# Peptides against a protein of PDB entry 5NXQ, part 107

Target 1, 114 residues: chain A of PDB entry 5NXQ
Amino acid sequence: EIQIPVSMAAEEEYLRSKVLSELLTDTLENDGEMYGNENEVLAALNGAYDKALLRLFASACSDQNVEKALSLAHELKQDRALTAAVKISERAELPSLVKKINNIREARYEQQLK

## One batch from the design tools (peptide; made by RFdiffusion4, then SolubleMPNN)

Design b2_p25_5_s3 (from b2_p25_5, 11 letters changed)
Fold by OpenDDE base, seed 1:
Structure b2_p25_5_s3 (fold): chain B 114 residues (1-114), chain A 25 residues (1-25)
Amino acid sequence: as target 1 above (114 residues)
Amino acid sequence: SEEEEKKKKEEFLKESEEIIDEAFA
């Protein structure tokens, strides 16, 4: 018995979470309000999505692939996920990536203020 | 060595998982 690589597992979960999250979003936008705990479901899906991305992000960092890592960071939705990405980047000793991710965070903060 | 690098990567990924878990706790 062997374990599948972390990156492969993360990719599968990422794709699943992304699809489900988008479907839910589209349903809310196009078909009106949903019933029950739609907000909680959306949050859970977004969480799973970001978690999966962060695992891919960590993998990219381990390969010292800054550009790939940065690309993945841009796909993160939640601020807490970006914060995690910063921490991971720091552990990976990738200061340039840290700066770039912080720029993403700052940009989003400014956008929220508008 | 290759084994050492593999170990380092595994440890890094483990630490990263902990960071992720903390962020979403």
Scores: peptide ipSAE 0.686, ipTM 0.942, DockQ to the pose 0.756
Fold by OpenDDE base, seed 2:
Structure b2_p25_5_s3 (fold): chain B 114 residues (1-114), chain A 25 residues (1-25)
Amino acid sequence: as target 1 above (114 residues)
Amino acid sequence: SEEEEKKKKEEFLKESEEIIDEAFA
């Protein structure tokens, strides 16, 4: 039995989720015609996307690669994902990363207020 | 040791998975 490394599996899932999410998003934005559950599908895909990213994020944290972790955090779409990233960073004892991710969250909150 | 560090990383990843699951429950 061939076992796929965790990081490799996460990367593959990330790419798959990213592509599918983008395809659905593009379709909705360009012609707006999808199945009646298109919003639910999009939400599910976004969730899968962020989950995959967070697994990569955790891997980066485990390697003490703060810059890579931060780059991945910027790719996260949902606030709940950023919150998870903060928690993961705390467990990794990376306070500088915690601060930087919180800054990302605050910046997005500011954008939502506009 | 290298083995201990590997185990710590595995435990960290496991805990991280729990955090992720909780966030998307």
Scores: peptide ipSAE 0.686, ipTM 0.943, DockQ to the pose 0.815
Fold by OpenDDE base, seed 5:
Structure b2_p25_5_s3 (fold): chain B 114 residues (1-114), chain A 25 residues (1-25)
Amino acid sequence: as target 1 above (114 residues)
Amino acid sequence: SEEEEKKKKEEFLKESEEIIDEAFA
């Protein structure tokens, strides 16, 4: 029986979701071959992508690897994912990371307002 | 102990999974 560590499973899902998200994005932007449910599909893929990243993020936090955790946080796409990252960081008792992730959120919010 | 720390990490990861699930429910 082959067991896949949590981190490896997360990595696999991350890579899968990333690839699929990129493929769909390319299709929408370049070929226009998708109709009707494009946004829903992208949202689902982005969700899976962020979920996978967050699992990696949690692992990094567990290792007290703040730099890795922060790097992963920057890769998160959705605000709800960043919010989750903040919560995870709080549970990990990493206040510096909390601050930095909140800065990411604020920066993205400001960019959205422009 | 090493075992205790391992358990703490596992519990943390479990809690994190719950946070993740809640965020994407």
Scores: peptide ipSAE 0.686, ipTM 0.943, DockQ to the pose 0.816
Fold by OpenDDE base, seed 4:
Structure b2_p25_5_s3 (fold): chain B 114 residues (1-114), chain A 25 residues (1-25)
Amino acid sequence: as target 1 above (114 residues)
Amino acid sequence: SEEEEKKKKEEFLKESEEIIDEAFA
């Protein structure tokens, strides 16, 4: 069995999920005709997207590349993904990154309240 | 050593995958 490196697999999944998410969004906005499960499909794609990003995030953390990790965290869409990123950062013993990601979460909360 | 560091990274990535799976369960 051929084992693909985790980082390569993550990048492939990220790109695939990103492209599909964009295509679905464009179709809904411009053509407007999707089946009744379009929201579920979008949610699934968003999940896959964030999961792929988190794998890249973990890779960056393993390299002690805080700036790259933070950049990736900004691309996360869901709060549960940010929470996961915090946990991963804690395991990586990167407290500065933990603080910065929590700041991202707080900023998004404030935006939602406005 | 390089081998030990590689092992630690692998274990970290494994643990991270578990965190990810839990978040999206």
Scores: peptide ipSAE 0.685, ipTM 0.942, DockQ to the pose 0.757

Design b2_p25_5_s4 (from b2_p25_5, 11 letters changed)
Fold by OpenDDE base, seed 2:
Structure b2_p25_5_s4 (fold): chain B 114 residues (1-114), chain A 25 residues (1-25)
Amino acid sequence: as target 1 above (114 residues)
Amino acid sequence: SSAEEERKKKEFLEESEEIIDETFA
């Protein structure tokens, strides 16, 4: 039995979720067909996507790789995921990263207002 | 020590997992 390293498993799940989420999004945008459950499926996929990303984010933080962590944070889709990233950054004692992620969060809030 | 650092990283990842689980509960 071959055990897959946690980091590899997380990456695989991230990529899978990303592809599926993008595919569904593109399909909806191009075809415009809704059957009643597509939004729920998309939300679930987004959840899985962000969850996987956060694991990668935590790994980056553990490596003290702030740049990689920040890059991953930019890929997060949901606000709740950004909040989680802030919490993780705080635990990692990376205040600079905390500030930068909060800036991402604020920027997205501003975009929602426009 | 290296062993101590690895332990700290492990604990950090475990705590992070808890945060993630709480976020998506």
Scores: peptide ipSAE 0.688, ipTM 0.945, DockQ to the pose 0.779
Fold by OpenDDE base, seed 3:
Structure b2_p25_5_s4 (fold): chain B 114 residues (1-114), chain A 25 residues (1-25)
Amino acid sequence: as target 1 above (114 residues)
Amino acid sequence: SSAEEERKKKEFLEESEEIIDETFA
């Protein structure tokens, strides 16, 4: 059976989820509440978005492309996704990347304190 | 060998997928 490269599949899903997430966010900001389940829909879309990014992230790690991996990590929205990125980096034996991602998490925590 | 490297990468991606699935379970 034909196998689709992981990076291609992940990229397609990333683009789709990114567009939908942004569209929903913009609608909520400009038009107010949409449906009774708008928050649930947004959460689901954000989840799909981060999942797709993490697959791209894993691919970058497998290529030992720390720069690309870090760039992708900055695009992650949820803290749990950053935690996953740390775990993946550890499995990839990239301690420098682990530190950099933890710095991203710390920076976001500091923003919440302001 | 190239075959061995590809096998290792495949295993890594599988492990990563498990981490991702666990994160969003």
Scores: peptide ipSAE 0.688, ipTM 0.945, DockQ to the pose 0.767
Fold by OpenDDE base, seed 4:
Structure b2_p25_5_s4 (fold): chain B 114 residues (1-114), chain A 25 residues (1-25)
Amino acid sequence: as target 1 above (114 residues)
Amino acid sequence: SSAEEERKKKEFLEESEEIIDETFA
C-alpha cells in the first residue's frame, strides 16, 4: 500500500470537496431544485470541506505560518470548524492566531444579527 | 535536534487530527 503524505492527502481532499460543493451549488441554481436529500448532501459536503481545511490549517500551524493559517480559517464555513481551529491554535501556542480566529467568529455572529 | 522537532510536529498533527475527528463525530 502506498502511503500518501498528510499534507498532500489534505490538499487533495480539500480540492475534491470544494469542487463538489461548487458543482452542487451550480446545479441547484441553474438546473432547478433538488428534492429529498438536498440538505443532507450539503451538510456532508460542508463537513468534508471544513474537515479538509482544518488539516491544512493544522499543517500551517505546525510550520508556524500564521498568515497561511489565518487565510485558511477565513475559508471555513461552519462555526464548529472555527472552534476546532481555535483549539488547534492553542495547542500550537499561537495566541495571536487564537485572537484573530475569535474575531472571525464574532464578525459572523454580528452579521447574523443584522 | 531536527529529529526531535520532526517528532514534535508529528505529535502535534496527531493531536490536531483527534480534535478534528471529535469535531465531526
Scores: peptide ipSAE 0.688, ipTM 0.945, DockQ to the pose 0.769
Fold by OpenDDE base, seed 1:
Structure b2_p25_5_s4 (fold): chain B 114 residues (1-114), chain A 25 residues (1-25)
Amino acid sequence: as target 1 above (114 residues)
Amino acid sequence: SSAEEERKKKEFLEESEEIIDETFA
C-alpha cells in the first residue's frame, strides 16, 4: 500500500471540494432557486474546502513559505478558517503572516458592514 | 539536525491538524 503525502492528499481534496462547491454555487445562481438541503450541502462543501486549504496552508508554513501561505489564506472562505490560519501561523512563529491574515479578516468584516 | 527538523515539522503538522479538527468539529 502506498502512503500518500499529506500535501498531495490535501491538494486532491481541495480540488475536489472546490469543484463541487463551485458547481453547486453556479447551479443556485443560475436557477435562482434554493431547494431543500442545498444550503447544508454548500456549507459542508465549504467546510471540506477550507479544511483542505488549511492543510496546504500548514504545509506552506512548515516550509517557511510565507507568500504561499498568504496566498492560500486569501482563498479561505469562512472566517473560522481564517482564525485557524492565524492560530497555525502563531504556532509557526510567523508574526508577519499573522498580521496579514488579520488584515484579511478585518477587510471582510468591513465589507459585511457595507 | 536534519532529523530534528523533520521531527519538528511533523509535530507542527500534527498540531495544525488538531487546530483544523477543532475548528470544524
Scores: peptide ipSAE 0.685, ipTM 0.945, DockQ to the pose 0.778

Design b2_p25_6_s1 (from b2_p25_6, 11 letters changed)
Fold by OpenDDE base, seed 5:
Structure b2_p25_6_s1 (fold): chain B 114 residues (1-114), chain A 25 residues (1-25)
Amino acid sequence: as target 1 above (114 residues)
Amino acid sequence: SAAEEEEKKRLLEEMEEIIAEYEAE
């Protein structure tokens, strides 16, 4: 068995989940057809997508690459994933990143109110 | 340095625990 570095494994999973998530999303938006399990599949794919991103995010934080970490945080889809990113940032002792991610969350909350 | 790499490894392990908690939700 070939041992793959954590960062490479995360990138592979991210790309795979991203493609599948986009494919399903496009299908639902363009065709408007539901066959019973699409919402569950989409939720699972989004979860996998954010999980993969969080691993990339963690790697960036470990390298103290705040700008890369912030860029990745913007790609997160779910609020619960942003919450996880905040926790990761706190563990990495990056308070400036914590503040910036919280700003992302606040901006999304405001968008939902409109 | 080797010490820095070990520290990064430890940090990544702690972060993986946070990701595991996210997965469990």
Scores: peptide ipSAE 0.579, ipTM 0.915, DockQ to the pose 0.825
Fold by OpenDDE base, seed 2:
Structure b2_p25_6_s1 (fold): chain B 114 residues (1-114), chain A 25 residues (1-25)
Amino acid sequence: as target 1 above (114 residues)
Amino acid sequence: SAAEEEEKKRLLEEMEEIIAEYEAE
């Protein structure tokens, strides 16, 4: 049996979730035709996508790679995932990253208000 | 070093707990 490193598995899941999420999103935006459970499917895909990213984010934090971690945080879709990223950053004792992620959250809040 | 790797492992475990909490929401 071939053992897949956790980081590689996370990357694979991220890519898979990303593709599926984008496909569904594009379909909804361009065609507007999906089965009645499209919103639930999209939410589930987004959740899986962010979960995969969070694992990559955690790995980057453990490596003290703030720039990589920040780049990954920008790819997170849900606010709740950003909150998780903040918690992870705190555990990694990366206060500068905490601030930067909170800035991302604030920016998205402002975008929603416009 | 071995100590550094163990610390890193512990850190990742704590982070996984945070991710688990996220998933549970």
Scores: peptide ipSAE 0.579, ipTM 0.916, DockQ to the pose 0.885
Fold by OpenDDE base, seed 3:
Parts: structure tokens; sequence; C-alpha cells
Structure b2_p25_6_s1 (fold): chain B 114 residues (1-114), chain A 25 residues (1-25)
């Protein structure tokens, strides 16, 4: 049995989820409402997208590649995913990354308040 | 080293558990 490296598998899933998410978004923007469950579908896709990113993020953390990990964190869409990224960073014993991710979260909160 | 690889593997497994918790929410 061929074992696919975690990072490669995650990258494939990320790319797939990203494309699907973008296609759905474009459809909603250009064609309006779809089938009445478009928001639910979008949420599910976002969940899968962030899950794939988190695996890439975990891989970067395991490599102690803080800059790559941070770049990936910026691509996360959901706050709950950022929370998971913080937990992963803590497990990897990367306190500087924890702080940077929390800054991302705070920045998004500030944007929502405006 | 083999020890380092094993440690990395364990670390990734722990991170996968965190991701699983995320998915369960």
Amino acid sequence: as target 1 above (114 residues)
Amino acid sequence: SAAEEEEKKRLLEEMEEIIAEYEAE
C-alpha cells in the first residue's frame, strides 16, 4: 500500500476544497441564490477547506517553519479554525506563533466591530 | 535520527487529534 505523506495529502485536499469554495462563491455572487441550502453548503466547504489547511499548518509546525505556518494561518477562514491553529502551535511549543495567530484573530474581531 | 522521526510522528498524531476535535465541533 502506498502511503501518501501527510503534507501531500493535505495539499491535495486543500486545493480541491479551495477550488470548490471559490466556485460556489462565484456562483452566489454572479447567479444569486442556488437551491436554498447554499449557505449550508458553503459552510461545509469552508469547514473542509480549513481542515485541510490545518493539516498543512500542523506539518509546517512540525518542521518548525514558523513563517510558513503563519502564512497558512492567514488563509484560514473560520475563527474556530484559528483556535485550532493556536492549540496546534501550543502543542508544537511555538509561543511566538501563538501570539501571531492571536493577533490575526484580534484583527478580525476589530474588523467585525467596524 | 530514528528517535527524532518517531518524536515527529507522535507530534503529528497529537496535532491530528486537535484537528479531529475541530471537526467534531
Scores: peptide ipSAE 0.577, ipTM 0.915, DockQ to the pose 0.826
Fold by OpenDDE base, seed 1:
Structure b2_p25_6_s1 (fold): chain B 114 residues (1-114), chain A 25 residues (1-25)
Amino acid sequence: as target 1 above (114 residues)
Amino acid sequence: SAAEEEEKKRLLEEMEEIIAEYEAE
C-alpha cells in the first residue's frame, strides 16, 4: 500500500477544504440567501479547513520554520484553532511563535470590538 | 540522523494528539 506523506495529505485536505469554503462563502455573499444547512456546512468546512492547516502548522513547527508556521497561523479562521496552534508551538518549544500567535488572537478580539 | 528523525516523529505524534483534541471540541 502506498503511504502518502503526512504533509502532502494535509496539503491536499487543506486545499480541498479551502476551495469548498470559499465557494460556499462566495455563493452566500453573492445571493444573500441561505437555504437551511449552509451554516452547518460552513462550520464543518471551517473545522476541516483549520484542522488541515494545523497539520501543516505542526509540520512547519517540527522543521523549526517559525516564519512558515506564523504565515499558516494567519490563515486559521477559528479562535479555537489559534489556541491549538499555541499549544503546538509550546510543545515545539517555540516561545517567539507563541507570542506572535497570541498577538494574532488579540488583534482579532480588538477587531470584533469595533 | 536516525535519532533526530525519531524525535521529530514523536513530536509530530504529540502534535497530532493536540489536533485530535481540537477536533473533539
Scores: peptide ipSAE 0.578, ipTM 0.915, DockQ to the pose 0.836

Design b2_p25_6_s2 (from b2_p25_6, 11 letters changed)
Fold by OpenDDE base, seed 3:
Structure b2_p25_6_s2 (fold): chain B 114 residues (1-114), chain A 25 residues (1-25)
Amino acid sequence: as target 1 above (114 residues)
Amino acid sequence: MEEEKKKKEELLKEMEEIIAEYEAE
């Protein structure tokens, strides 16, 4: 029986979530309000998107690929996802990555203050 | 080696638990 590697499954989910998120965003930008639960749908899609990214991030961390992990972290949308990425980095014993992700968080906080 | 593979799999399992906690928030 066909078994899909974890990394491939994560990539598939990421791409799917990314496409759906982009399609919904484009629809809202072009057609306006969807009438209904669009905000809930967007939140759910963003959550799924970040979850998929976190799996890719975890894979990169397990490979000790700090640069790849950092690139993925930059794509995370939610602060709570960045927090999860920090926890994952800590478990992977990558303190330099922890610092870099915290810098991302701080930068986003500063942007909100402006 | 097989032992390193097992360690990696265990690490990924632990990371999945962190992701599960994220999902639960």
Scores: peptide ipSAE 0.566, ipTM 0.916, DockQ to the pose 0.789
Fold by OpenDDE base, seed 1:
Structure b2_p25_6_s2 (fold): chain B 114 residues (1-114), chain A 25 residues (1-25)
Amino acid sequence: as target 1 above (114 residues)
Amino acid sequence: MEEEKKKKEELLKEMEEIIAEYEAE
């Protein structure tokens, strides 16, 4: 059995989820609610999107590629996904990345307070 | 480099467990 590399499989799902999420977002912004469950659908899509990103993130961490990992972390949408990224970074023994991700979280928190 | 590959696979496995926990919320 041939297994698809984790990074390739994750990227495929990421791209799919990203396209669908952005399309739905654009539709809501321009046409408003159409079905009544768009927010739930969007949340589900965002969850899948972040999950795919986390796999890419994990791969980057396993390669000790902090810069790539950080770039991916910036693309995460949900705070809970950033929390997962911190845990992954800790497991990979990348303290500098942990600090940088926490800075992202703090920045987003401060932005929400404004 | 077999040991290195094995170590990386184990690390990725541990990270997948974290991702699974994320999915479960």
Scores: peptide ipSAE 0.565, ipTM 0.916, DockQ to the pose 0.800
Fold by OpenDDE base, seed 5:
Structure b2_p25_6_s2 (fold): chain B 114 residues (1-114), chain A 25 residues (1-25)
Amino acid sequence: as target 1 above (114 residues)
Amino acid sequence: MEEEKKKKEELLKEMEEIIAEYEAE
């Protein structure tokens, strides 16, 4: 069996999830409600989206590519995903990245308060 | 070289466990 590199597989899933998330958003904006399950669908899509990103993030961390990892972290939607990214960064022994991701989290918290 | 590769693979494995924990939440 041909094995697909983790990063490639993750990228594919990320793109798919991103497209679906955007499609859902457009549908809600253009057509209104989606039979009362919009939040559930959105949550599922966001979960898959962030999961895919986290794999990309992990790959970047394993390469010690802090800048790429940080860029990916900015694309994460859920706070719990950022938390996972912090844990991954810690495992990769990248304390500077940990700090940067925590800054992202703090910034988002502050924005929510406004 | 082989040792570095093994180390990286192990690291990725550990990271996947973190992702699995995320998924479980």
Scores: peptide ipSAE 0.567, ipTM 0.916, DockQ to the pose 0.790
Fold by OpenDDE base, seed 4:
Order: C-alpha cells, then structure tokens, then sequence
Structure b2_p25_6_s2 (fold): chain B 114 residues (1-114), chain A 25 residues (1-25)
C-alpha cells in the first residue's frame, strides 16, 4: 500500500485548517451568529490547525532544518502547542531551537501582560 | 541510506507521540 508522506499530509491538513479558521473568524466578525457555540468551534479548529503545524514542525526537525522549524513555530497559535514544539525539539536534540521557541513563548507572555 | 531512513522514521514516531499527548490535553 502506498502511503502519503507525513509532510504532504500535514501540509494539506494545515492549509485546510487555516482556511476554515479564517473563514469562521470572518463569519463571526460579520454576523456573529453560530448558534451559541462559536468559541467551541474556533477552539476545535485552532487545535486542529496547531496539530497540523506540529507535524510539519516535526518533519522540519527530522530534517535538521532549524530555520524552517522556527518559522513554523511562529505560526502556532496556542501556548500549549509551543510547549509541544519544545518537547519535539528536545527529542530531536536541537537545543538552539528549544531556546528560540522559548523566546517566542516569553514574547507572547509579555504581550498578554500588556 | 536505509538506516538513516529507519532512524528518521523512529524519530517521527516519537514526535507523533508528543503530538498525541498535545491533542489529549
């Protein structure tokens, strides 16, 4: 059986999740009527979005492509996803990437405080 | 080349476990 490469599958899911998240956001901004479960739907979409990104991130790490991995990490929305990215980086033995991702997290924490 | 592919596959499996843990949170 022919299997689709992880990177290709992840890219497809990422693009799908990204588009759906953006469309839903635009819809809520325009009308705001999603039968009272708007936040739950958005959270689910964001979760799927970050999951797809994490797979792309893992692929980049496996290729030892730190710059690509870092670029992908910047696209992650949830802090818990950044935490997962740190764990993945540690498993890939990329300490420089760990530091860079932690810097992203710290920067976002500062933004929340402002 | 084959050994490198195997190592990469194992690494990706370990990373998938981390992603599964993320999804479970």
Amino acid sequence: as target 1 above (114 residues)
Amino acid sequence: MEEEKKKKEELLKEMEEIIAEYEAE
Scores: peptide ipSAE 0.567, ipTM 0.916, DockQ to the pose 0.819

Design b2_p25_6_s3 (from b2_p25_6, 9 letters changed)
Fold by OpenDDE base, seed 3:
Structure b2_p25_6_s3 (fold): chain B 114 residues (1-114), chain A 25 residues (1-25)
Amino acid sequence: as target 1 above (114 residues)
Amino acid sequence: MEEEEKKKQELLEEMEEIIKEYEEE
C-alpha cells in the first residue's frame, strides 16, 4: 500500500482549504451577508484550514525548524488553533516558540480592542 | 538513525493527539 507522507497530505489540504476560504471571504465582502448553511460551510472551512496548518506546524516542530513553525503560526486564523499550536510547541520542548505564539495571541487581542 | 526516527514518530503521534483534541472542541 502506497502511503502518502503526512506532510504532503497536509500541504494539499492546506492549499485546498485556503483557496475555498478566500473565495467565500471575497463573496461575503462583495455580495454582503451569507445566509443559512453558508455560514456553517465557512466555519467548517476555517476549521479544516487551521487543522491542515497545525499538521504542517507539528511537522516543522518535529524537525526543530522554529522559524518555519513560527511562520505557519502567523497563518492560523482561530485563537483555538493558536492554543493548539502552543500545546504542540510544549510537547516539542520549544519554550521560545511558546513565548512567540503567545505574543501573536496577545497582539490579536489588542487589535480587536482598537 | 533508527532510534531517532522512532522518537520522531512518537513525537508526531503525540502531536496528532493534540490536533484531535482541537477537532473535538
Scores: peptide ipSAE 0.571, ipTM 0.916, DockQ to the pose 0.839; fails the geometry check
Fold by OpenDDE base, seed 1:
Structure b2_p25_6_s3 (fold): chain B 114 residues (1-114), chain A 25 residues (1-25)
Amino acid sequence: as target 1 above (114 residues)
Amino acid sequence: MEEEEKKKQELLEEMEEIIKEYEEE
């Protein structure tokens, strides 16, 4: 069995999950209400997507590439994933990145209140 | 170089634990 490096596996899963998330979103927008477990499917898909992103994010943090890490954080969909990214940034001892991610969270909260 | 690579690997392992916690929520 070919062992794929963790970083390559994460990139592949990210790209796959991104495409599927976009396709699902487009389908819901165009075809209207899906009967059944659409919310569960979306949650599972978004969870897998954010998990893949978090691995890429962790890699960027380990390389001390703050700009790359921040760009990846902007792609995270769920607030709980941003919380995980903060924890990862704290472990990486990148306080500037922690502040920037918290700014992303605050901006999203303000958008939800409008 | 070897010690830096080791520290990087240890850091990545700790980050994977954080990702595991995220998965369990």
Scores: peptide ipSAE 0.571, ipTM 0.916, DockQ to the pose 0.831
Fold by OpenDDE base, seed 2:
Structure b2_p25_6_s3 (fold): chain B 114 residues (1-114), chain A 25 residues (1-25)
Amino acid sequence: as target 1 above (114 residues)
Amino acid sequence: MEEEEKKKQELLEEMEEIIKEYEEE
């Protein structure tokens, strides 16, 4: 059995989840028909997507690549995933990244209030 | 170099625990 490096596996899962999420979104926007499970499917896809991103984010943090880590954080969809990213950044002792991720969260809150 | 790689691996393991907590929420 070929052992795929964790980083490569995370990238593959991210790409897969991203494609599926985009396809589902397009379908919902175009067809407008909810059969009752689409929200659950979307939530599951978003969860898997963010999980894959968090692994990539963790890798970037371990490499002290703050710019890459920040770019990945911007791609996170759920607030709970941003919270996880903050925790990861704290463990990596990257306080500047913590601040930047919190700024992303604040900006999203402000957008939801409009 | 070896010690640095070991520390990096330990850090990644701790980060994986944070990701696991995220999955359980």
Scores: peptide ipSAE 0.573, ipTM 0.916, DockQ to the pose 0.879
Fold by OpenDDE base, seed 4:
Structure b2_p25_6_s3 (fold): chain B 114 residues (1-114), chain A 25 residues (1-25)
Amino acid sequence: as target 1 above (114 residues)
Amino acid sequence: MEEEEKKKQELLEEMEEIIKEYEEE
């Protein structure tokens, strides 16, 4: 059985989840038709999207690729996913990355308050 | 090289546990 490397599997799932999330978002923004379950579907898609990103993020951290890890963290949608990214960064012993991710989280909180 | 790869794999396994916790929330 050919096992696909974890990083490749994560990339495939990320791209898939990203496309689905973007298509659904664009449909909601352009058509203005909200189905009763659309918010639930969006939440589920966001969860899968962020999970896939977190695996890519973990891989980047294991490679000591802080720049790639930070770029991936900016693509995370949910605050709980940013929290997970902080935990991963702490385990990887990357304190500079921890600080930068916390800055992303703080910036998002400030935007929500406006 | 083999020891470094082993350590990297162990680190990735620990990170997967963090991702699992995220999934369960």
Scores: peptide ipSAE 0.569, ipTM 0.915, DockQ to the pose 0.778

